# Peptides against a protein of PDB entry 6JX3: the designs that were tried, part 14

Target 1, 85 residues: chain A of PDB entry 6JX3
Amino acid sequence: AEFRLRPEISVAQTDYGMVLLDGRSGEYWQLNDTAALIVQRLLDGHSPADVAQFLTSEYEVERTDAERDIAALVTSLKENGMALP

## One batch from the design tools (peptide; made by RFdiffusion4, then SolubleMPNN)

Design b1_p11_4_s1 (from b1_p11_4, 3 letters changed)
Fold by OpenDDE base, seed 4:
Structure b1_p11_4_s1 (fold): chain B 85 residues (1-85), chain A 11 residues (1-11)
Amino acid sequence: as target 1 above (85 residues)
Amino acid sequence: KTLDVREYRPR
């Protein structure tokens, strides 16, 4: 239920936005602003439902679209070894 | 590498 990064993943804030760095492999992922916003809220303890509500309140996006985008991002983070399953 | 979510239009 809780969204967590893997222990080897570090978060860095750069001039270009949020970067997730794998300290073991050296790989890193640059997140765009929307992705970073979602990740930040998840890491702060908000549920995907909370994040979806937040997105629909601040942006012109449908709930189902927000939920899809959040789910896709979470899946990518897990599949690419950044987030715990 | 990049990981992007589409940009939304602010209300």
Scores: peptide ipSAE 0.749, ipTM 0.956, DockQ to the pose 0.940
Fold by OpenDDE base, seed 3:
Structure b1_p11_4_s1 (fold): chain B 85 residues (1-85), chain A 11 residues (1-11)
Amino acid sequence: as target 1 above (85 residues)
Amino acid sequence: KTLDVREYRPR
């Protein structure tokens, strides 16, 4: 299934980067640039494999490391109530 | 709260 945010989560583009806001609780998560880049591409419909390929092409990162970082981020987003399971 | 992924060096 495609990566999607939970309905109560909104994306805010701030002067300090991407923020994910929970409209119910008021909790927010500020993403650093790498995390924001990954989330943006996932929300645009790219698969984790697509994102890994993009990262290895644009940055000095190994495929295995990119895959691990993406997987860990996705897991965190789901566990912290931002992304749908 | 913050959610960080390590920074990469651009090619």
Scores: peptide ipSAE 0.750, ipTM 0.956, DockQ to the pose 0.932
Fold by OpenDDE base, seed 5:
Structure b1_p11_4_s1 (fold): chain B 85 residues (1-85), chain A 11 residues (1-11)
Amino acid sequence: as target 1 above (85 residues)
Amino acid sequence: KTLDVREYRPR
């Protein structure tokens, strides 16, 4: 399934990285560089598997670890009301 | 609020 943000969530690019803004509540989440990189690639249409491959190619991380980090981030995004289930 | 993923060493 395609990764998508909830319609009320906006993306802002800042000098400190990606920020996700909830237009209804006013809450926001600042993502660190790794999280932002993953989210950007997912939003660009890459699958979690694609992102894992990208991470392992660019960084000193094992495939399993990358997959786990991606899955955990996606879960957090969904649980915190940023991404569609 | 923050949402962090551990940082990796670049190759």
Scores: peptide ipSAE 0.751, ipTM 0.956, DockQ to the pose 0.929
Fold by OpenDDE base, seed 2:
Structure b1_p11_4_s1 (fold): chain B 85 residues (1-85), chain A 11 residues (1-11)
Amino acid sequence: as target 1 above (85 residues)
Amino acid sequence: KTLDVREYRPR
């Protein structure tokens, strides 16, 4: 299943990092660098498996840990109304 | 609001 943001969510790049804005409510979420990197790659069409491979190649993180972090972030994005189910 | 994933050590 393709990772997609809800239609009302906009991505803003700021000097402080990536921000996701809800155009309906005005709510916004600032992502730290790791979260932003994962979201950017998912939005570019990479699968969670692709992202995990990327993370393990670029950082000193185990595959299982990367997969868990990606899954947890995706769950949070869906639960907080930013990503489509 | 902030959404964080732990930082990793770069290789």
Scores: peptide ipSAE 0.744, ipTM 0.955, DockQ to the pose 0.934

Design b1_p11_4_s2 (from b1_p11_4 with R1K P6R)
Fold by OpenDDE base, seed 5:
Structure b1_p11_4_s2 (fold): chain B 85 residues (1-85), chain A 11 residues (1-11)
Amino acid sequence: as target 1 above (85 residues)
Amino acid sequence: KTLDVREYAPR
């Protein structure tokens, strides 16, 4: 299934990186560069496997580590009410 | 609030 944000979540770009805002609660989350990169690619339609391949090709990270980082981020986004289940 | 993933060094 494709990664999607909840409808009330908007993406804002700041000088300090990507921010996800909840238009209903006013809660927001600032993403660091790695998190933002992963979210951007997922939102562009790349699968977690695609993102892992991208990360290992562009950065000094092992496939297993990339996969774990992506999975943890996706879980956090879902549990914190930003991404659809 | 912040949501962080570890930083990677570019190849």
Scores: peptide ipSAE 0.747, ipTM 0.955, DockQ to the pose 0.940
Fold by OpenDDE base, seed 3:
Structure b1_p11_4_s2 (fold): chain B 85 residues (1-85), chain A 11 residues (1-11)
Amino acid sequence: as target 1 above (85 residues)
Amino acid sequence: KTLDVREYAPR
């Protein structure tokens, strides 16, 4: 249930934001601010429910929308080879 | 490549 990156993926904080780097292929993914915020909290051990609560408390977003955005991001991270299934 | 989530307005 815990969100984890694949072992070949490294997190880099750059002047252009958070980047996920694949140490094998050299591929990288640049995350925008919202995506980076979600990933950071998940990596810190917060559950998707925790993240949704955080988002709705700090931003003008509805709970259902936050939950959907988080789920979609997690799915993308898994399907694009960044997060463990 | 980029991976974006929509931006939210802060409260």
Scores: peptide ipSAE 0.751, ipTM 0.956, DockQ to the pose 0.934
Fold by OpenDDE base, seed 4:
Structure b1_p11_4_s2 (fold): chain B 85 residues (1-85), chain A 11 residues (1-11)
Amino acid sequence: as target 1 above (85 residues)
Amino acid sequence: KTLDVREYAPR
């Protein structure tokens, strides 16, 4: 299934990076550059496997580590009410 | 709040 943000979540691009805003609660989350890169690719329709391949090709990271980092981020986004289950 | 993934060294 595709990665999607919850409808109340909006993306803001700031000079300091990506921010996810919850229009209902007012809560916001600042993403660092790596997290933002992953989220951007997921929102563009790339699968976690695609993202892992991208990361290992562009950065000095092992596939297993990339997969773990992506999975952990996705879990956090879901648990914190930003992404749909 | 922040949501971070470790930074990687570029190839």
Scores: peptide ipSAE 0.749, ipTM 0.956, DockQ to the pose 0.943
Fold by OpenDDE base, seed 2:
Structure b1_p11_4_s2 (fold): chain B 85 residues (1-85), chain A 11 residues (1-11)
Amino acid sequence: as target 1 above (85 residues)
Amino acid sequence: KTLDVREYAPR
């Protein structure tokens, strides 16, 4: 299924990286560079498999580790109310 | 709040 943010979530690009803002609660989450890269590619329509391939090609990370990190991030985004299930 | 994924060394 397509990765999508919840409608109340906005993306802000700051000098310190990507921030996800909840327009209803005012809560916000600062993403580090790796997390932001993954989210950006998912929002651009790349599948988790695409993202894993990208990460392993650009960085010294194994495929299984990349897949685990992507899955964990997606789970966190869903559980923290930022991404749609 | 912060949401982190570990940093990777670039190839």
Scores: peptide ipSAE 0.743, ipTM 0.955, DockQ to the pose 0.937

Design b1_p11_4_s3 (from b1_p11_4, 4 letters changed)
Fold by OpenDDE base, seed 5:
Parts: sequence; C-alpha cells; structure tokens
Structure b1_p11_4_s3 (fold): chain B 85 residues (1-85), chain A 11 residues (1-11)
Amino acid sequence: as target 1 above (85 residues)
Amino acid sequence: KTLDVRQYRPR
C-alpha cells in the first residue's frame, strides 16, 4: 500500500530538518535527518524495501536493522496521526 | 514533539 500522510498534515522544510504540522491541532513533529530521509523517500513512492536498500547502500547499517527502523517509524507516524493507516 | 531514527554512519 502507498505511504500517505493524512490530509491535515503539512510538510515544512526547515534548517533543522523536516517538520510535520497538523493543521487541525497545531501540533508539530520535528524529524531528525534519518527520519526525514525515510519519510521523503516513502512520499516519493519508494517502498519500505526500496528505502531499506537505499539506506544500506548509503550508510553502515544492516538490511534487517534498516527494515526495523523503517517499520518503527511508519508505525509511529500512523499512531501519532501523521500517516494514513 | 520529535520523531527520531537512530543516526547511521555514512559509507
């Protein structure tokens, strides 16, 4: 399934990285570099598997660890109301 | 609020 943000969520690029803004509540989440990179690639249409491959190619991380980190981030995004289920 | 993933070392 395609990764998508909820319609009320906006993306802002800042000097400190990606920020996700909830237009209804006013809450926001600042993503660190790794999280932002993952979200950007997912939003660009890459699958979690694609992102894992990218991460392992660019960084000193094992495939299994990358997959786990991606899955955990996606879960957090959904649970915190940023991404569609 | 923050949402972090652990930092990786670039190759």
Scores: peptide ipSAE 0.716, ipTM 0.952, DockQ to the pose 0.933
Fold by OpenDDE base, seed 2:
Structure b1_p11_4_s3 (fold): chain B 85 residues (1-85), chain A 11 residues (1-11)
Amino acid sequence: as target 1 above (85 residues)
Amino acid sequence: KTLDVRQYRPR
């Protein structure tokens, strides 16, 4: 299943990092560097498996840990109304 | 609000 943001969510790049903004409520979420990197790659069409491979190649992180972090982030994005189910 | 994933050490 393709990772997609909800239609009302906009992505903004700021000097402080990536921000996801809900155009209806005005609520926004600032993502730290790791979260932003994961979201960017998912939005570019990479699968979670692709992202995990990328993370393990670029950072000192185990595959299992990367997969868990990606899954947890995706869950949070869905639960907080930013990503489509 | 902030949404964080732990920082990794770059290779």
Scores: peptide ipSAE 0.713, ipTM 0.951, DockQ to the pose 0.939
Fold by OpenDDE base, seed 4:
Structure b1_p11_4_s3 (fold): chain B 85 residues (1-85), chain A 11 residues (1-11)
Amino acid sequence: as target 1 above (85 residues)
Amino acid sequence: KTLDVRQYRPR
């Protein structure tokens, strides 16, 4: 239920936005603003439903689209070894 | 590498 990064993943804020760095492999992922916003809220303890509500309140996006985008991002983070399953 | 979500238009 809780969204968490893997222990080897570090978060860095750069001039270009949020970067997730794998301290073991050296791989890093640059997140765009929307992805960073979602990750930040998830890491702050908001549920995907909370995040979807937030997105629909601040942006012109449908709830189902927001939910899809959040789910896809979470899946990518897990599959690419950044987030715990 | 990049990980992107589409940009939304602010209300």
Scores: peptide ipSAE 0.717, ipTM 0.952, DockQ to the pose 0.945
Fold by OpenDDE base, seed 3:
Parts: structure tokens; C-alpha cells; sequence
Structure b1_p11_4_s3 (fold): chain B 85 residues (1-85), chain A 11 residues (1-11)
């Protein structure tokens, strides 16, 4: 299934980077540049495999490391109530 | 709260 945010989560582009806001609780998560890049591409419809390929082409990162980082981020987004299961 | 992934070096 495609990566999607929970309905109560909105994306805010701030002067300090991407922020995910929970409209119900008021909780927010500030993403650093790498995390924001991954989330943006996932929300644009790219698969984790697509994102890994993109990262290895644009950055000095190994495929295995990119895959691990993406998987860990997705897991965190789901566990912290930002992304749908 | 923050959610970070390690920073990569651009090629």
C-alpha cells in the first residue's frame, strides 16, 4: 500500500523545515532535511525502493544504508501516529 | 519533538 499520513496529520512548511502537525493533540514533529526529503518523496507516490535509488544517486550513501534509514523512518512515523499502518 | 535521519553528503 502507498505511504499516507493519518487524516489528522498535516504538513507545514516552515522557515525551520518540514513539520508534521497533529490537529487533534497539537503534537508536532520537526523533521530534519534527510527525513523531510524521504517523506516528501513517499508522499509524492514514490516507493521505498524508488526513494532508496534516489538517495544513492544524489548522496554518498550505500543502498543498504538508505534502505535501512527509510524503513526505520517509516516505522517511526507509523509508531508515533503520523502515518497510516 | 524531532524526527531525524542522518545527514548524507551530496554527490
Amino acid sequence: as target 1 above (85 residues)
Amino acid sequence: KTLDVRQYRPR
Scores: peptide ipSAE 0.714, ipTM 0.952, DockQ to the pose 0.937

Design b1_p11_4_s4 (from b1_p11_4, 3 letters changed)
Fold by OpenDDE base, seed 5:
Parts: sequence; C-alpha cells; structure tokens
Structure b1_p11_4_s4 (fold): chain B 85 residues (1-85), chain A 11 residues (1-11)
Amino acid sequence: as target 1 above (85 residues)
Amino acid sequence: KTLDVRQYAPR
C-alpha cells in the first residue's frame, strides 16, 4: 500500500528542514534531514524497499539499517497521527 | 516536536 499523509496534515519547508503540520490540532513535527528525505521519497511514490535501495546507494548505511530506520519512521508517523494506516 | 532518523554520511 502507498504511503500517504492524513488529509489534515500539510508539509511545510523551512530553513531548518521539513515540518509536518496538523491543521486541526496545530501540532507540528520538525523532521531532520534523513527523516525528511525518507518522507519525501515515500510521498513521491517510492516503496520502502525503493527508499532503502536509494539510501544504501547514496549514503554510508547498510541495507538492514536503512530498512529498520524506514520502518521505525513509518511507524512513528502512523502512531503520531501523521500518516494513514 | 522533532522526528529524527540517524544522519548518514554521503558516499
């Protein structure tokens, strides 16, 4: 299934990186560079496997670590009400 | 609030 943000979540770009904003609650989350990169690629339609391949090709990270990081981030986004289940 | 993933060094 494709990764999607909840409809009330908007993406803002700041000088300090990507921010996800909940238009209903006013809650927001500032993403660091790696998190933002992963979210951007997922929103562009790349699968977690695609993102893992991208990360291992562009950065000094092992496939297993990339996969774990992506999975943990997706879980956090869902649990914190930013991404659809 | 912040949401962080480990930073990676570029190849």
Scores: peptide ipSAE 0.709, ipTM 0.951, DockQ to the pose 0.943
Fold by OpenDDE base, seed 3:
Structure b1_p11_4_s4 (fold): chain B 85 residues (1-85), chain A 11 residues (1-11)
Amino acid sequence: as target 1 above (85 residues)
Amino acid sequence: KTLDVRQYAPR
């Protein structure tokens, strides 16, 4: 249930934002602010429910929309080889 | 590559 990155993936904080780097292929993914915020909180051990609550408290987003955005991002991270299934 | 989530307005 815990969100984790694949072992070959590293997190880099750059002047251009958060980047996920694949140490094997050299591929990288640049995350925008919202995506980075979600990933950071998940990596810190917060559940998707925690993240949704955080988003709705600090931003003008509805709970259902936040939950859907989080779920979609997690799915993308898994399908694009960044997060463990 | 980029991975984006919609931007939200801060409260």
Scores: peptide ipSAE 0.708, ipTM 0.951, DockQ to the pose 0.936
Fold by OpenDDE base, seed 4:
Structure b1_p11_4_s4 (fold): chain B 85 residues (1-85), chain A 11 residues (1-11)
Amino acid sequence: as target 1 above (85 residues)
Amino acid sequence: KTLDVRQYAPR
């Protein structure tokens, strides 16, 4: 299934990086560069497997570590009410 | 709030 943000969540690009804003609660989350890169690729329609391959190709990270990091981020996004289940 | 993934060294 595709990765999607909840409808109340908006993306803001700032000089300091990506921010996710919850229009209902007013909560916001600053994403660091790696998190933003992952989210951007997921929102562009790449699968977690695609993202893992991308990360291992461009960065000094092992596949297993990339997969873990992606999964953990996706879980956090869902648990924090930013991404749809 | 922040949501972070570790920074990787680029190849």
Scores: peptide ipSAE 0.710, ipTM 0.952, DockQ to the pose 0.947
Fold by OpenDDE base, seed 2:
Structure b1_p11_4_s4 (fold): chain B 85 residues (1-85), chain A 11 residues (1-11)
Amino acid sequence: as target 1 above (85 residues)
Amino acid sequence: KTLDVRQYAPR
């Protein structure tokens, strides 16, 4: 299924990286570089498999580790109310 | 709040 943010969530690009803002609660989450890269690619329509391939090609990370990190991030985004299930 | 994924070394 397509990765999508909840409608109340906005993306802000700051000098310190990507921030996800909840327009209803005012809560915000600062993403580090790796998390932001993953989210950006998912929002651009790349599948988790695409993202894993990208990460392993550009960084010194094994496929299984990349897949696990992507899955964990997606789960966190859903559980923290930022991404749609 | 912060949401982090491990930082990877670039190839």
Scores: peptide ipSAE 0.708, ipTM 0.951, DockQ to the pose 0.941

Design b1_p11_5_s1 (from b1_p11_5, 5 letters changed)
Fold by OpenDDE base, seed 3:
Structure b1_p11_5_s1 (fold): chain B 85 residues (1-85), chain A 11 residues (1-11)
Amino acid sequence: as target 1 above (85 residues)
Amino acid sequence: KRLDAPEYRPR
């Protein structure tokens, strides 16, 4: 299934990086560059496998580690109410 | 709040 944000979540591109904003609660989450890159690619329709391949191509990271990091981030996004289950 | 992923060295 495709990765999607919850409808109340907005993406803001700031001079300091990507921010996810909850329009209901006012809560916001700042993402570092790696997290933002992963989220952007997922939102663009790339699969986690695509993202892992991209990360291993662009960065000094092993495939297994990239896959773990992507999975962990996706889990966090869902658990913190930013992404749809 | 922050939600960070591990940082990597670019190739």
Scores: peptide ipSAE 0.747, ipTM 0.956, DockQ to the pose 0.948
Fold by OpenDDE base, seed 5:
Formats: sequence, structure tokens, C-alpha cells
Structure b1_p11_5_s1 (fold): chain B 85 residues (1-85), chain A 11 residues (1-11)
Amino acid sequence: as target 1 above (85 residues)
Amino acid sequence: KRLDAPEYRPR
């Protein structure tokens, strides 16, 4: 299934990186560069496999590690109420 | 709050 943010979540691009804002609770989450890159590519329609390939091509990271890091981030986004299940 | 992923060295 396609990665999607919950409808109450908005994205803010700041000078310090991506911020996810919950319009209902007022809660917000700052993402570091790696997390922001992953989220941006997922929102653009790339699959986790696509993102892993991109990460391994651009960074010194092994495919298995990239896949694990993507999965962990997606899980966190879902568990913290930012992404749809 | 922060939600970080591991940082990598660029190739």
C-alpha cells in the first residue's frame, strides 16, 4: 500500500529541515535529514525498495541496513500518529 | 519532538 500521512498531519519545510505538524493536537515532530529524505521520497510515490536503492546509491550504507532503517522510520511514523496504517 | 533516522556518509 502507498505511504500516506494522516489527514490532520501537515508538512512544513523549514531552514532546519522537515517538520510534521498535527493540526488537531498541535504536536509537531522535527525530522533529521535522513528521515526527511525518506519521507519525501515515500510521499512522492517511491516504494520502500526504491528508497533503499536510492539510499545505497547516494550514501555509504548497505541495502539491508537501509531497508531496516526505512522500515523502522515508517513504523515510528505510524505509531506516533503521523502516517496511516 | 524529534523523529530521526540514522545519518549516513555520502558517497
Scores: peptide ipSAE 0.745, ipTM 0.955, DockQ to the pose 0.951
Fold by OpenDDE base, seed 2:
Structure b1_p11_5_s1 (fold): chain B 85 residues (1-85), chain A 11 residues (1-11)
Amino acid sequence: as target 1 above (85 residues)
Amino acid sequence: KRLDAPEYRPR
C-alpha cells in the first residue's frame, strides 16, 4: 500500500531539518536526517524496498538493517498519528 | 518532539 500522511499533517522544511506538523492539534515532530530522507522518498512514491536499496547504496548500512529501520520508522509514524494505516 | 531514525555513515 502507498505510504501517505494523514490529511491534517503538513511537511515543513526548515534549516534544522524536516518537521511534521499536525494542523489540528498544533503538535509537531522534528525528524533527523535519516528519518527525513526515508519519509521524503516514501512520499515521492518509492517503496520501502526502493528506500532500502537507496540507503545501502549511499550509506554504510546492510540491507537487512535498512529494511528494519524503515519498518520501525513507518510504524512509529502510524502509531504517532502522522501516517495513514 | 523528535522522531529519529538511526544515523548512518556515508559511503
Scores: peptide ipSAE 0.745, ipTM 0.955, DockQ to the pose 0.948
Fold by OpenDDE base, seed 4:
Structure b1_p11_5_s1 (fold): chain B 85 residues (1-85), chain A 11 residues (1-11)
Amino acid sequence: as target 1 above (85 residues)
Amino acid sequence: KRLDAPEYRPR
């Protein structure tokens, strides 16, 4: 289950962090640092489990909370048309 | 628009 962005979505790094831009609609989403970190690692081929392990190692967060946060973000990315199902 | 994840405290 590879995490992939939709082909019309582009990634931009700005002074304010990561931005995802929909080239068809013109809509864009700013991601905070945590969301950007998760997306970057998923795009690099890490599994959600890998990302959860990374988060728990770097931050004061429980594994189950990290997994929930990752799942919620992925769901939002898919539902908002940024990531493929 | 924004799409944020929770902020965590660094270890």
Scores: peptide ipSAE 0.744, ipTM 0.955, DockQ to the pose 0.956

Design b1_p11_5_s2 (from b1_p11_5, 6 letters changed)
Fold by OpenDDE base, seed 3:
Structure b1_p11_5_s2 (fold): chain B 85 residues (1-85), chain A 11 residues (1-11)
Amino acid sequence: as target 1 above (85 residues)
Amino acid sequence: GRLDAPEYRRR
């Protein structure tokens, strides 16, 4: 299914990278470059499989590792209240 | 907070 952020979550691009902001609580999450790249591609409509393919093509990472890293990030985004289930 | 993913070397 499509990856989507919760309605209260906003994306901010800062000089220090991508930040996800919760407009209700005021909590924010800073993402490192890899996490931001994954989230951006998912939000652009790419599937996790697409993202894994992209990562393996651009970076020195194996497919299975990329898939695991993407899955772990998506799980974290959902568990921390940023992404819809 | 912080939400990080593993960093990789570019090809």
Scores: peptide ipSAE 0.742, ipTM 0.955, DockQ to the pose 0.934
Fold by OpenDDE base, seed 1:
Structure b1_p11_5_s2 (fold): chain B 85 residues (1-85), chain A 11 residues (1-11)
Amino acid sequence: as target 1 above (85 residues)
Amino acid sequence: GRLDAPEYRRR
């Protein structure tokens, strides 16, 4: 399924990186550069597999580790109410 | 809050 943010979530850029803001509650979540990169690519329509391939090509990370890191982040985004299930 | 992913070294 396509990765999408919940409708109340917006993306903001700060001096400290990407922030996801809940327009209803005012809660926000800061993402470090790796997390932001993953989210940006997913929002652009790349699959988790695409993102893993990108990460392994650009960074010193093994495919299995990249896949696990992506899956963990996506799970967190969904469970913390930022991404649609 | 924070949601971080591991940081990697660039190739």
Scores: peptide ipSAE 0.743, ipTM 0.955, DockQ to the pose 0.944
Fold by OpenDDE base, seed 2:
Structure b1_p11_5_s2 (fold): chain B 85 residues (1-85), chain A 11 residues (1-11)
Amino acid sequence: as target 1 above (85 residues)
Amino acid sequence: GRLDAPEYRRR
């Protein structure tokens, strides 16, 4: 299934990194560089497998760890009301 | 809030 943000969530780029804004509540979430990179690639249409491959190629991380980190982030995005289930 | 993922060392 395609990774998508909830309709009320927008993305803002700041000097301090990516921020997700909830247009209804006004709440915002700041992402660190790794989280932002993962979210950006998912929103660009890359699959989690694609993202894992990218991470292992660019960073000193094993495939299994990358996959786990991606899955954990996606879960957090869904649980915190930012991504669609 | 904050939403972080583990940081990695670049190859």
Scores: peptide ipSAE 0.739, ipTM 0.955, DockQ to the pose 0.923
Fold by OpenDDE base, seed 4:
Structure b1_p11_5_s2 (fold): chain B 85 residues (1-85), chain A 11 residues (1-11)
Amino acid sequence: as target 1 above (85 residues)
Amino acid sequence: GRLDAPEYRRR
C-alpha cells in the first residue's frame, strides 16, 4: 500500500530537521534525521523494502532491524494522525 | 512532539 500523509498534514524543513504540522489542530511533530529520511523516501514512492535496502547500504544496520524500525515509525505516524492507514 | 527512529552509524 502507498504511504501517504493525511491531507491536513504539511511538511516543513527547519534548521533542526523535518517537522510535520497538522493544519487543523496546530499540533506539530519533529522528526530526527533517520525518521525524516525514512519518511522522505516513502513519500517519494519507495517501498518499505526499498527503504530498508537503502538504510542497510548507507548505515551500519541489519536488514531485519531496518525493517522493524521502518514499520515502527510508520505505525507511529498512522497512530498519531499524520499518515493515512 | 517528537517521532524518532534509531540513529545509525554511517558506513
Scores: peptide ipSAE 0.742, ipTM 0.955, DockQ to the pose 0.955

Design b1_p11_5_s3 (from b1_p11_5, 4 letters changed)
Fold by OpenDDE base, seed 5:
Structure b1_p11_5_s3 (fold): chain B 85 residues (1-85), chain A 11 residues (1-11)
Amino acid sequence: as target 1 above (85 residues)
Amino acid sequence: GSLNAPEYRPR
């Protein structure tokens, strides 16, 4: 399934990193660099498998760990109302 | 809030 943000969520780039802002509630979430990178690639249309391959190629991380990290982040984004189910 | 993933060392 395609990763998508909820319509009310906007992406902002700040000096301190990526922020996701809920335009309806005003709630925001600051993402660290790894989370931002994952979200950016998913939004660009890459699958979680694509992202895992990218992470293992660019960083010193094992495939299994990358897959787990991506899945955990996606789950958090959905549970916290930023990404569509 | 904040939402983080583990930081990795670049190759």
Scores: peptide ipSAE 0.742, ipTM 0.956, DockQ to the pose 0.936
Fold by OpenDDE base, seed 4:
Structure b1_p11_5_s3 (fold): chain B 85 residues (1-85), chain A 11 residues (1-11)
Amino acid sequence: as target 1 above (85 residues)
Amino acid sequence: GSLNAPEYRPR
């Protein structure tokens, strides 16, 4: 299934990077550049496999590592209530 | 809080 944020989560772009804001709790999470890039591509409809391919083409990272990093981030986003299960 | 992924070196 496609990656989606929970309804209460909004995205803010700042000079310091992407921030995800929980409109209910007021909690916010700042993403570093790599995390923001992954989230942006996922929200644009790219699959984790697509993102992994993109990362390996643009950066010095192996496919297996990219896949693991993406999976870990997605898991964190879900566990912290930002992304839908 | 913060949620990060590893920073990679550009090719």
Scores: peptide ipSAE 0.742, ipTM 0.956, DockQ to the pose 0.941
Fold by OpenDDE base, seed 2:
Structure b1_p11_5_s3 (fold): chain B 85 residues (1-85), chain A 11 residues (1-11)
Amino acid sequence: as target 1 above (85 residues)
Amino acid sequence: GSLNAPEYRPR
């Protein structure tokens, strides 16, 4: 299934990076550059496998580590109410 | 809050 943000979540691009805003609660979450890159690519329709391949091509990271990092971030986004399950 | 992923060195 495709990665999707919850309907109340908005994306804001700031000078300091990506921020996810909850329009209901007013809560916001700042993402570091790696997290923002992963989220951006997922929202663009790339699969986690696509993202892992991208990361290993651009950065000194092993495929297994990239896959684990992506999975961990997606889990965090879901658990913190940013992404749909 | 903040949501982070590990930082990598670029190739």
Scores: peptide ipSAE 0.743, ipTM 0.956, DockQ to the pose 0.935
Fold by OpenDDE base, seed 3:
Structure b1_p11_5_s3 (fold): chain B 85 residues (1-85), chain A 11 residues (1-11)
Amino acid sequence: as target 1 above (85 residues)
Amino acid sequence: GSLNAPEYRPR
């Protein structure tokens, strides 16, 4: 239930934004600001529902859309080997 | 690579 990164993944804050780095392969993934915000809040322990509420309060996005965007990002993070299943 | 989520307009 808890969102967690894989142990080989580290978070780097760069002048260009948030980057997830795989210490084994050397691959890195650049996150845009929205993705970084979602990941940061999830790593801080907020539930996807919490994140959706935050997004709808701060941005012009509907709750249903925010929830789908979060779910899609989480799925991508898992499928690309950054987050634990 | 890149992993993006939709950009939103702030309220």
Scores: peptide ipSAE 0.743, ipTM 0.956, DockQ to the pose 0.938

